# Designs tried in a protein design run: peptides against a protein of PDB entry 7BDX. Part 6

Target 1, 212 residues: chain A of PDB entry 7BDX
Amino acid sequence: EMGAAACTLLWGVSSSEEVVKAILGGDKALKFFSITGQTMESFVKSLDGDVQELDSDESQFVFALAGIVTNVAAIACGREFLVNSSRVLLDTILQLLGDLKPGQCTKLKVLMLMSLYNVSINLKGLKYISESPGFIPLLWWLLSDPDAEVCLHVLRLVQSVVLEPEVFSKSASEFRSSLPLQRILAMSKSRNPRLQTAAQELLEDLRTLEHN

## One batch from the design tools (peptide; made by RFdiffusion4, then SolubleMPNN)

Design b1_p8_3_s3 (from b1_p8_3, 5 letters changed)
Fold by OpenDDE base, seed 5:
Structure b1_p8_3_s3 (fold): chain B 212 residues (1-212), chain C 212 residues (1-212), chain A 8 residues (1-8)
Amino acid sequence: as target 1 above (212 residues)
Amino acid sequence: as target 1 above (212 residues)
Amino acid sequence: SLLEELFK
């Protein structure tokens, strides 16, 4: 219980850039983010079936960890740190997103996807995650999720790839051949306005790339 | 392990006034400090004999908690919060300081004493702790510690009482009758310069009060 | 331009 409470407070205060800098400026940052990955992995591996105790101390703890990673990745120096010094954590997040079934651990998926999106804001981060083995299949696996928020963040991450010609050119063939176009088209007609807009924008960007 | 790491990071960043304000401005502060007291109490109660695993994850966790309390108490709004909303925690700290034997959990004692000293900076805080049952006997119990740092912080807390006439007047009779003068005199001759100075200053302040 | 996202 106390660990979850402490981690939740750390998550809350990590919304500040200065706090992120303080976390990273300490001698314990590396160890913290290493153990973060292990903890998240252990949690996901311990999930029996689709039964999620969303309000458990353990779940709250893992949510707070994912939130901290997201907030760190929201800052330029935080992204630099993650991509330079915490690659194993990024690899773990990618792996865990692949291990989770559609509809499973939705809130955690959203947080992890948000962290990856934030990492993708810089070119080095985007290159790193997009060059991960199975990255494109992973995107489509996640896009099969019934949850609109999961799908929204997947579309945003896909858009990050599409908006960077240097990155997109490397994966363009696989991307085009495997694109779940019907699914994205369906999302462009969603009643969820955020999902609808994200899908429409992505489709427009893809059309622009086909004409070039 | 992860809980201790998270708590340690929270301790580190709590050195900032803005972080303390952020902790207190959240909806989770009350619960956090409530559980903090329980966790510290459980740890102290679980100590078997004088064997301390100082470098254990559990010890580090409790040290970080005590450090957070100390840093919160170092800020005016933090002191106000503790005295208004976390009195049980202050009571717990006082109790735990009484439960520990001389030489036992020295580092934790120092941190707890530092927190009480910080609370004593404001009159409301000083009044609260000094009016606690057994406060004066507790001071002398702690001053019997063989550790110079423990004794230093006890002397500082005693000085906080002596420097506030309104507070000192209420306990003056008990204070004078039970004062371990020989022990304080011995400390004034310590090879530790900080302890030596603190003891000398206290003796001078006490002499001034005897002439008034 | 991509916008940074904070989760509170």
Scores: peptide ipSAE 0.044, ipTM 0.845, DockQ to the pose 0.108
Fold by OpenDDE base, seed 4:
Structure b1_p8_3_s3 (fold): chain B 212 residues (1-212), chain C 212 residues (1-212), chain A 8 residues (1-8)
Amino acid sequence: as target 1 above (212 residues)
Amino acid sequence: as target 1 above (212 residues)
Amino acid sequence: SLLEELFK
């Protein structure tokens, strides 16, 4: 309980750029993010057996950890840190997103997807995650989620890939051949306005690319 | 391990006034400090049996918690919070300082004494802690510690009491009757310059009070 | 343009 409470507080204050700088300026940052990945992985591996209730201390702990990573990745120096010094954590997040079933651990998926999106703001970060083995299949796997918020963040991440010609060109063939167009079209008709807009924008971006 | 790492980071960033405000502005502050006291108490209670090695994750965790309290108490709004909303934590710290033997858990004692000193900067805080049952005997118990740093922070806390006539007047009789004058005189001859200075200043303050 | 996301 105390660990979860401390992480939750750390998560809350990490919304500040100055706090992110303070976290990274310390001598404990590398170790913290290393253990973060391990802790998140251990949690996800434990899910296959017992339905850990959403409200458990462990769940809250892992949510806070994912939230911290997200807020770190929201800041330029934080992105640089993750991409240069915590690649294992990024690999872990990608792996965990693959290990989770559609509809499983929705909140955690959202936080992890937000972290990856934030990392993708940096070209180096985008290159790193997009060059990860199975990245494109992972996106489509995640887009099969019944949760609109998960799908929204997947679409945003897809958009970040599509908006970078240098990155998109490397995956264009795989992207086009596996694109769940009907799924995205269905999302463009969603009652969720954020999901609807994100799907529409992505469809527009894709149409622009086909004419080139 | 992860809990200790998170607390350590939170401790580090709590040196900022803005971070303290952010901690206190959240809806989790009360719960956090409530559990903090309980966690510290549980740790100290566990010491009577097993020599928990100084380098244990649990020790680091508790040190970080005590450090957070210290940094919160260093800020005016933090002192107000502790004195108004977390009195149980202050009571716990006082109790724990009494439960520890001379030479036992030196680092924790220092952090807890620093927190009490910071609280004592506020007159309301000073009144609260000085009116705690057994406060004066506790000070002398702590001053018997072989560690110069513990003794230094005890002397600083004693000085804060002596410098407030309204507070000192209530305890003057007990203070004079139980004052370990020879111990303080010995400290004024210490090779530790900080301890030496603190003891000298306290002796000067006491002499000034005797002439009044 | 990609916007940074903060989560509280």
Scores: peptide ipSAE 0.033, ipTM 0.841, DockQ to the pose 0.108; fails the geometry check
Fold by OpenDDE base, seed 3:
Structure b1_p8_3_s3 (fold): chain B 212 residues (1-212), chain C 212 residues (1-212), chain A 8 residues (1-8)
Amino acid sequence: as target 1 above (212 residues)
Amino acid sequence: as target 1 above (212 residues)
Amino acid sequence: SLLEELFK
């Protein structure tokens, strides 16, 4: 309980760039983010099937941790830190996204995807995560989620890849051959306006790439 | 372990006034400080005799919590918050200081005393803690500690009382009758220069009050 | 355009 409360406060104040810089400038940052990955992994491994107690202290704790990572990744120096000094955490996030079933831990998926999206703003970060083994299959696995918010953040991450020629060129063949086009087309007709817009933009970007 | 790491980071960033304001401006502050008191109490109750594992995650966790309280109390709005909205935490700190034996949990005592000193900067805070039952006996109990740093912070807190006529007048009789004068005189000859100075200043303040 | 997102 106390850990969850402390993490929640730390998460809240991590919305400040200066706080992120202070966290990273200290001698405890490396240890903190190392244990963060381990803690998130332990939580996911403890889940029995699709059942999650969203209101539990443990859930709140892990959500706060994922929120901290997201807020760190929202800052340029935070992205640099994660990609240079916390690669294992990024690997863990990618692994956990693969371990979770459709509809399972939706909020955690969203937070982790938001962190990866923020990391993807940096070309070095985008290169790193996109070169992870099974990255393209992972995107499609996540896009099979029934949750519109999960799918939205997957589409945004896919768009980050598509909009970067240096990254897209490396995976273009696999991407084109495995693209769940019908799923994305269906999302472009979604009643969720954010999902609809994201799907439409991605389809437009893909069409532009086919003509180049 | 994760809780200790999170609290340590939160403690570090709480050195910023803006971070303290952000913590207190959120909807989680009340819960956090409530659980903080409970956690500190549970830790002290779990101690067997005078043995403490200072390097344990649990110890680090509680030290960080006490450090956060100290940093909050270092800011005007933090003092106001503690005195208005977290009185139970202040009561807990006072109780724990009474429960600890001489030489036991020295670092925690120092942190708690520093927080109380910071609270005492506010007249409302000073009035509140000085009107707690057994406050004067508690000061003398703490002054019997063999640790110079503990004694230093006790003397500083005593000085806060002595320098405030509205507070001192209420307890002057009990104070004068129970004052461990010989102990304070011995401290004025300490090889620890901070302790020596604090004891000398307090003795001067007391002499001034006797002539008034 | 890639925009940074804070989660509060």
Scores: peptide ipSAE 0.043, ipTM 0.845, DockQ to the pose 0.109
Fold by OpenDDE base, seed 2:
Structure b1_p8_3_s3 (fold): chain B 212 residues (1-212), chain C 212 residues (1-212), chain A 8 residues (1-8)
Amino acid sequence: as target 1 above (212 residues)
Amino acid sequence: as target 1 above (212 residues)
Amino acid sequence: SLLEELFK
């Protein structure tokens, strides 16, 4: 309980850019983010396929860790740190997103996807994650989730790839051949306004790329 | 290990006044400091009398908790919070300082004494801790520690009581009757310059009070 | 343009 409380407070205060800089400027950042990845991996591996998010201290603790990574990735120096010094953590997040089943650990998926999206704002970060083995199949696996928030954050990450010509050109053939167009079209008719808008915008961006 | 790392980072960033305000402005502060007291108490109760500070994750975690309390108490709004809303934590710190033997958990004692000293900067805080049952005997118990840093922070807390007429007048009779004068005189001859100075200043303050 | 997102 105390660990979850401390980590939750750290998550809350990490919404400040100055706090992120203070964390990264210390000599403990590398070890902290290394253990973060291991802890998140241990948590996901402990999940039974049929067990939904437990309202436990452990789940709250892992949510706070994912939240800290998200807040770090929201800052320019934080993205640089993650891409330069914590690539193992990025690899772990990609792996864990692949290990989770549709509908499993929805809130954790959202936080991890938010962190990857923030990393993708940096061209070096976008290159790194998009060139990871199985990245495109992973996107479609995640887009099969019944949760609207998961799907929303997947579509945002897909858009981040599509909007960068240097990155998209490298994966364009695989992307076009495997695109779940019917699924995205269905999302463009969603009752969730945010999901509806994100799907529509992505479809428009894809149409413009086919005409160029 | 992860809990200790997270709490250590929280301790580090809590050196900022703005971070302390952010912690206290949230709805989680009360629960956090409640669990802090319980965790510190559990740690001290788990110590065998002959076991020195373990270089363990648990000890590092508790050091970080004590450090956070110290940093909170260093800020005006933090002192107000502790005195108004976390009196149980103050009671716990006083209790734990009494439960520890001379030479036991030296670093933890120093951090807890620093937090009490910071609380004593507030008149309401000084009144609260000085009116606690067994406070004066506790000071002399702590001053029997062989560690110079422990003794230094005890002398600073004693000075905080002596310098406030409203507080000192209430305890003056007990204070004068139980004062370990020979111990303080010995400290005024210490090889540790900080301890030497603190003991000399306290002796001067005590002499001025006897002439008034 | 991609926007940075914080989560509390």
Scores: peptide ipSAE 0.043, ipTM 0.844, DockQ to the pose 0.108

Design b1_p8_3_s4 (from b1_p8_3, 5 letters changed)
Fold by OpenDDE base, seed 5:
Structure b1_p8_3_s4 (fold): chain B 212 residues (1-212), chain C 212 residues (1-212), chain A 8 residues (1-8)
Amino acid sequence: as target 1 above (212 residues)
Amino acid sequence: as target 1 above (212 residues)
Amino acid sequence: SLLEKLFK
C-alpha cells in the first residue's frame, strides 16, 4: 500500500518539468527506471489471460510507474535520458504491449503508448522504437483493440512515423503491405471525435505520401 | 525494492518548495501521510531490541518517508498541513522516538527529530508537540543517546522551546526540575563543534532565563 | 517535431 501511495505522489509531481529534471539529476534515476521495467514486466506476466485489470494497489502502482515514464518522456531531457540510458525500459514497454491481448489492461496500454508517443517526438527516439523488431506488426496488433483510447494512441504513434520521411522510407514497404486500411477507415467514421480526427488526418497524410 | 526506490526519488525531489506544494495540493496527501505513520510504526515495532539498523530496502524506505516528512515540515504550508491535518503522524513520530533505545535506529531518529524541529519553527507546531504527554521526559530520554547527531537535534528542539516564552512558561517548572544539566555541560565540551556550539548556546539561553 | 507532448 505505501509503495503505491509514494509512487502515485511521484507520478503527480512528475507533471512538472522541474521535477523531471530533479529526478534525472539524482544518482538514483538509472536504478529506478531499471526496476520500473522489471516491475511492469512482472505485473503483466502475473496476469491470467482472462483476468481484467482490477483496481488494486498493485495495478495503481504500475499505473503510477507508467505515468512517471510518460511524464519524463514529455520533456526533452527526459526523452534524451530514456533513449540514451533506459533503452531496456523502452524495449520492455514494447514487449509488454505485444504480450497484452486486445481489451486487456487498457489503462496500462494507454499509458505505455503515451510514453512511446512522447519518445517519438524526437528523431532519435522515433528511430529507436521504429527500428525495434516487430514494430509494425505490433502497431497493427494494438490497433485491433476494441478500446478507442488505445486505438487513438496507436494512430498517433503511426502518425509520428508517417511524418518523418527518413523513418518512414525505411519501413514504407512493410507499412504499405500490411496497413489495416479498412480498420483505419472505420475509425475515421467513429463517434469518438478524437479517434475520428486522428484517423482522418492519418488517411490524409498517407494519401499525400502516395502521390509523392 | 521498487517501493523504496520510488519513495527515495520522492524524498529527493521534496527538497523543493514547489514539490511540497504539489504534494499537498493533490487529493492523495492525507492518505499518504496517514499510511506513512503506520509504516514507520510497523517498522519500529518489528525491530528486535538488539538489532541495529541494517542497510535494507525496508530501512531505506522508512528513511525516505521520514525525509519526506522533514522536507514537508521545512515549508510553511507544509507545517500548517502537518499540524492541521496530520497530527496522528506527529503523535506517531513522538511515540516512536520514545520506543527506540539509545543507539537504536540512529539515522531514523535524526530524521524524525529534524521533522519535529521543523514543525517547531511555527508557534502552532511548537505548541502542539510541546503539549504532548511526556514531551519533556522524551527530550531527556533522547539526550541520553550516545550519538552526537541525535543529541544535536534534541538540543535544537529544546532551544525551540526555550526561545518561545509563551511555551516555555507552561513547562518551566518541569523543565528546570528535570534538566540534565551535567549532560548538557558535557556536550558543551564536545569535540564535535556543532554539538559543542548548540550546547553552549542553550546554556547561555538558560542562564538568561534564570536572571529574568 | 510538430507533435504535441502528452502528460498524464
Scores: peptide ipSAE 0.184, ipTM 0.864, DockQ to the pose 0.119
Fold by OpenDDE base, seed 4:
Structure b1_p8_3_s4 (fold): chain B 212 residues (1-212), chain C 212 residues (1-212), chain A 8 residues (1-8)
Amino acid sequence: as target 1 above (212 residues)
Amino acid sequence: as target 1 above (212 residues)
Amino acid sequence: SLLEKLFK
């Protein structure tokens, strides 16, 4: 309980750029993010057996950890830190997103996807995650999620790939051949306005790329 | 391990006033400080049996908690929060300082004493802690510690009492009758310059009070 | 990139 409470507070204050800088300026940052990945992995591995209730201390703890990573990745120096010094954590997040079934651990997926999206704001971060083995299949796997917010953040991550010609060119063939166009089209008709807009924008971006 | 790491980061960033405000502005502050007291108490109660090694995750965790309380108490709004909404935590700290033997858990004592000193900066805080049952005997018990830094922070806390006539007048008889004058005089000759200075200043303050 | 940063 106390660990989860401390992490939750740290998560809350990490929305500040100055706090992110303070976290990274300490000598404990590397160790913290190393253990973060391990802790998140241990949690996900534990799910295959017992339906750990959404409200458990462990769940809250892992949510807070994922939230911290997200907020760190929102800041330029935080992205640089993650891409340069915490690649194992990024690899872990990608792996965990693959290990989770559609509809499983929705809140955690959202936070992890937000973190990857934030990392993707930097070209170096985008290159790193997009060059990860199985990245494109992972995106489509995640886009099969019944949750609109999961799908929204997948679409945002897809958009970040599409908006970078240098990155997109490397995956263009795989992207075009595996693109779940009908799924994205269905999302463009969603009653969720955020999902609808994100799907529409992505479809427009894709159309622009086909004419080039 | 992860809990201790999170608390350590939270401790580090709590040196900022803005972070303290952010901690207190959340809906989790009350619960956090409630559990903090319980966690610290549980740790101290566990010491009577096994020499928990100074470097244990649990020790680090409790040190970080005490550090957070200290940094919160350093800020005006933090002092107000502790005195108004977390009195149980203050009571716990006072109790724990009494439960620890001279030379036992030096680092924790220092942090807890620093927190009480910071609370004592406010008249309301000083009144609250000084009116705690056994407060004066507790100060002298703590002043018997072989550690110079423990003694330093005890002397600072004693000084805060002596500098407030309204508070000191209520305890003046007990204070004068139980004052370990020879111990304080010995500290005024310490090779530790901070301890030496604090003891000298306190002796000067006491002399000023005797002439009135 | 024109991407908006996300805080949570």
Scores: peptide ipSAE 0.186, ipTM 0.864, DockQ to the pose 0.121
Fold by OpenDDE base, seed 1:
Structure b1_p8_3_s4 (fold): chain B 212 residues (1-212), chain C 212 residues (1-212), chain A 8 residues (1-8)
Amino acid sequence: as target 1 above (212 residues)
Amino acid sequence: as target 1 above (212 residues)
Amino acid sequence: SLLEKLFK
């Protein structure tokens, strides 16, 4: 309980750039993010057994951790830190997103996807995550999720790839051959306006790339 | 481990007034400080059994908690919060300072004393802690500690009482009758310059009060 | 990129 409470407060204050800088400026940041990955991994592995209540202290703790990573990744120096010094954490997030089934741990998926999206704002971050083995299949696996918010953040991440020519060119063949076009088209007609917009924008960006 | 790491980061960033305001501005602050007291109490109670290594994760966690309280108490709005909304935590800190033996948990004592000193900066805080049952005996108990830094912070807290006429007048009789003058005089001759100065200043303040 | 950063 105390750990979860402390982590939740840290999550809340990490919404400030100055707090993120303070987190990263300390000598303890590296260890913290290393343990973060391990903790998230342990949590996801524990889900195969007892249905941990979504509102458990452990769940809240892991949500706070994922939230901290998201907020760090929102800041330029935070992205640089993650890509330079915490690649294992990024790998862990990618792995966990693959290990989770559709509809499983939706809130955690959203937070992890938000963190990856923020990392993708930097070319260096985008290159790193997109060069991860199975990245494209992972995107499509995640797009099969019934949750609109999961799908929204996947589409945003896909858009980040599509809008970066250097990255898109490397994966363009695989991307085009495996693109779940029917699924994205269905999302463009979603009643969820955020999902609808993201799918429409992505489809427009893809059309633009086909004509160039 | 993860909880201790998160709490340690929260401690580090809490050195900022803006972070303290962010901690307190959230709806979770009250619960956090309530659990903080319980956690600190549980830790101190656990010391009677297995000699927990001073460098244990649990020790580091409790140090971070005490550090957070100290940093919150350093800020005016933080003191107001503690005195209004977290009196139980202040009571717990006072109790734990009484429960710990001379030479036991020196680092924790220092942090707790620093937090109480910061609380004492406000008249409302000073009144609250000084009106605590056994406060004067507690000060003298703590001054019997062999650690110079413990004694330093006790002397600072004593000075905070002495320099506030409204508070000092209420306790003046008990204070004068029980004052460990020989101990304070010995401290005024300490090789520790910080302790020496604090003891000298207190003795000067006491002399000034006798002449008024 | 012109992508909006996300906070949570």
Scores: peptide ipSAE 0.185, ipTM 0.865, DockQ to the pose 0.121
Fold by OpenDDE base, seed 3:
Structure b1_p8_3_s4 (fold): chain B 212 residues (1-212), chain C 212 residues (1-212), chain A 8 residues (1-8)
Amino acid sequence: as target 1 above (212 residues)
Amino acid sequence: as target 1 above (212 residues)
Amino acid sequence: SLLEKLFK
């Protein structure tokens, strides 16, 4: 309980760039983010099937941790730190996203995807995560999720890849051959306006790339 | 472990006034400080005799919590918050200081005393803690500690009382009758210059009050 | 557009 409360407060104040800089400027940052990955992994491994107690202290704790990572990744120095000094955490997030079933831990997926999206703002970060083994299959696995918010963040992450020629060129063949086009087309007709817009933009970006 | 790491980071960033304001401006502050008191109490109750594992995650966790309270109390709005909305936490700190034996949990005592000293900067805070049952005996109990840093902070807290006529007048009789004068005189000859100075200043303040 | 996200 106390850990969850402390993490929740730390998450809240991590919305400040200066707080992120203070966290990273300390001698405890490396240890904190190392244990963060381990804690998130332990939580996911403890899940029995698709059942999650969203209101539990443990869930809140892990959500706060994922939120902290997201807020760190929202800042340029935070992205640099994660990619240079916390690669294992990024690897863990990628692994956990693969381990979770459709509809399972939706909120956690959203937070982790938001962190990866923030990391993808940096070319070095985008290169790192996109070169992870099974990255393209992972995107499509996540896009099979019934949750619109999960799918939205997958589409945004896919768009980050598509909009970067240096990254897209490396995976273009696999991407084109495995692209769940019908799923994305269906999302472009979604009643969720954010999902609809993201799917439409991605389809436009893909069409532009086919003509180049 | 994760809780200790999170609290340590939160403690570090709480050295910023803006972070303290952000913590208190959130909807989680009340819950956090409530659980903080409970957690500190549970830790002290779990101690067997005078033995403490200072390097344990649990110890580090509680030290960080006490450090956060100290940093909150260092800010005007933090003092106001503690006295208005977290009185139970202040009561807990006072109780724990009474439960600890001389030489036991020295670092925690120092942190808790520093928090009370910061609270005492506000007249409302000083009135509140000084009107707690057994406050004067508690000061003398703490002044019997063999640790110079503990004694230093007790003397500073005593000085806060002595320098405030509205507070001192209420307890002057009990204070004068129970004052460990010989102990304070011995401290005025301490090789620790901070303790020596604090004891000398308090003795001067007391002499001034005897002539009034 | 690539947008950073903060939780408040």
Scores: peptide ipSAE 0.152, ipTM 0.862, DockQ to the pose 0.105

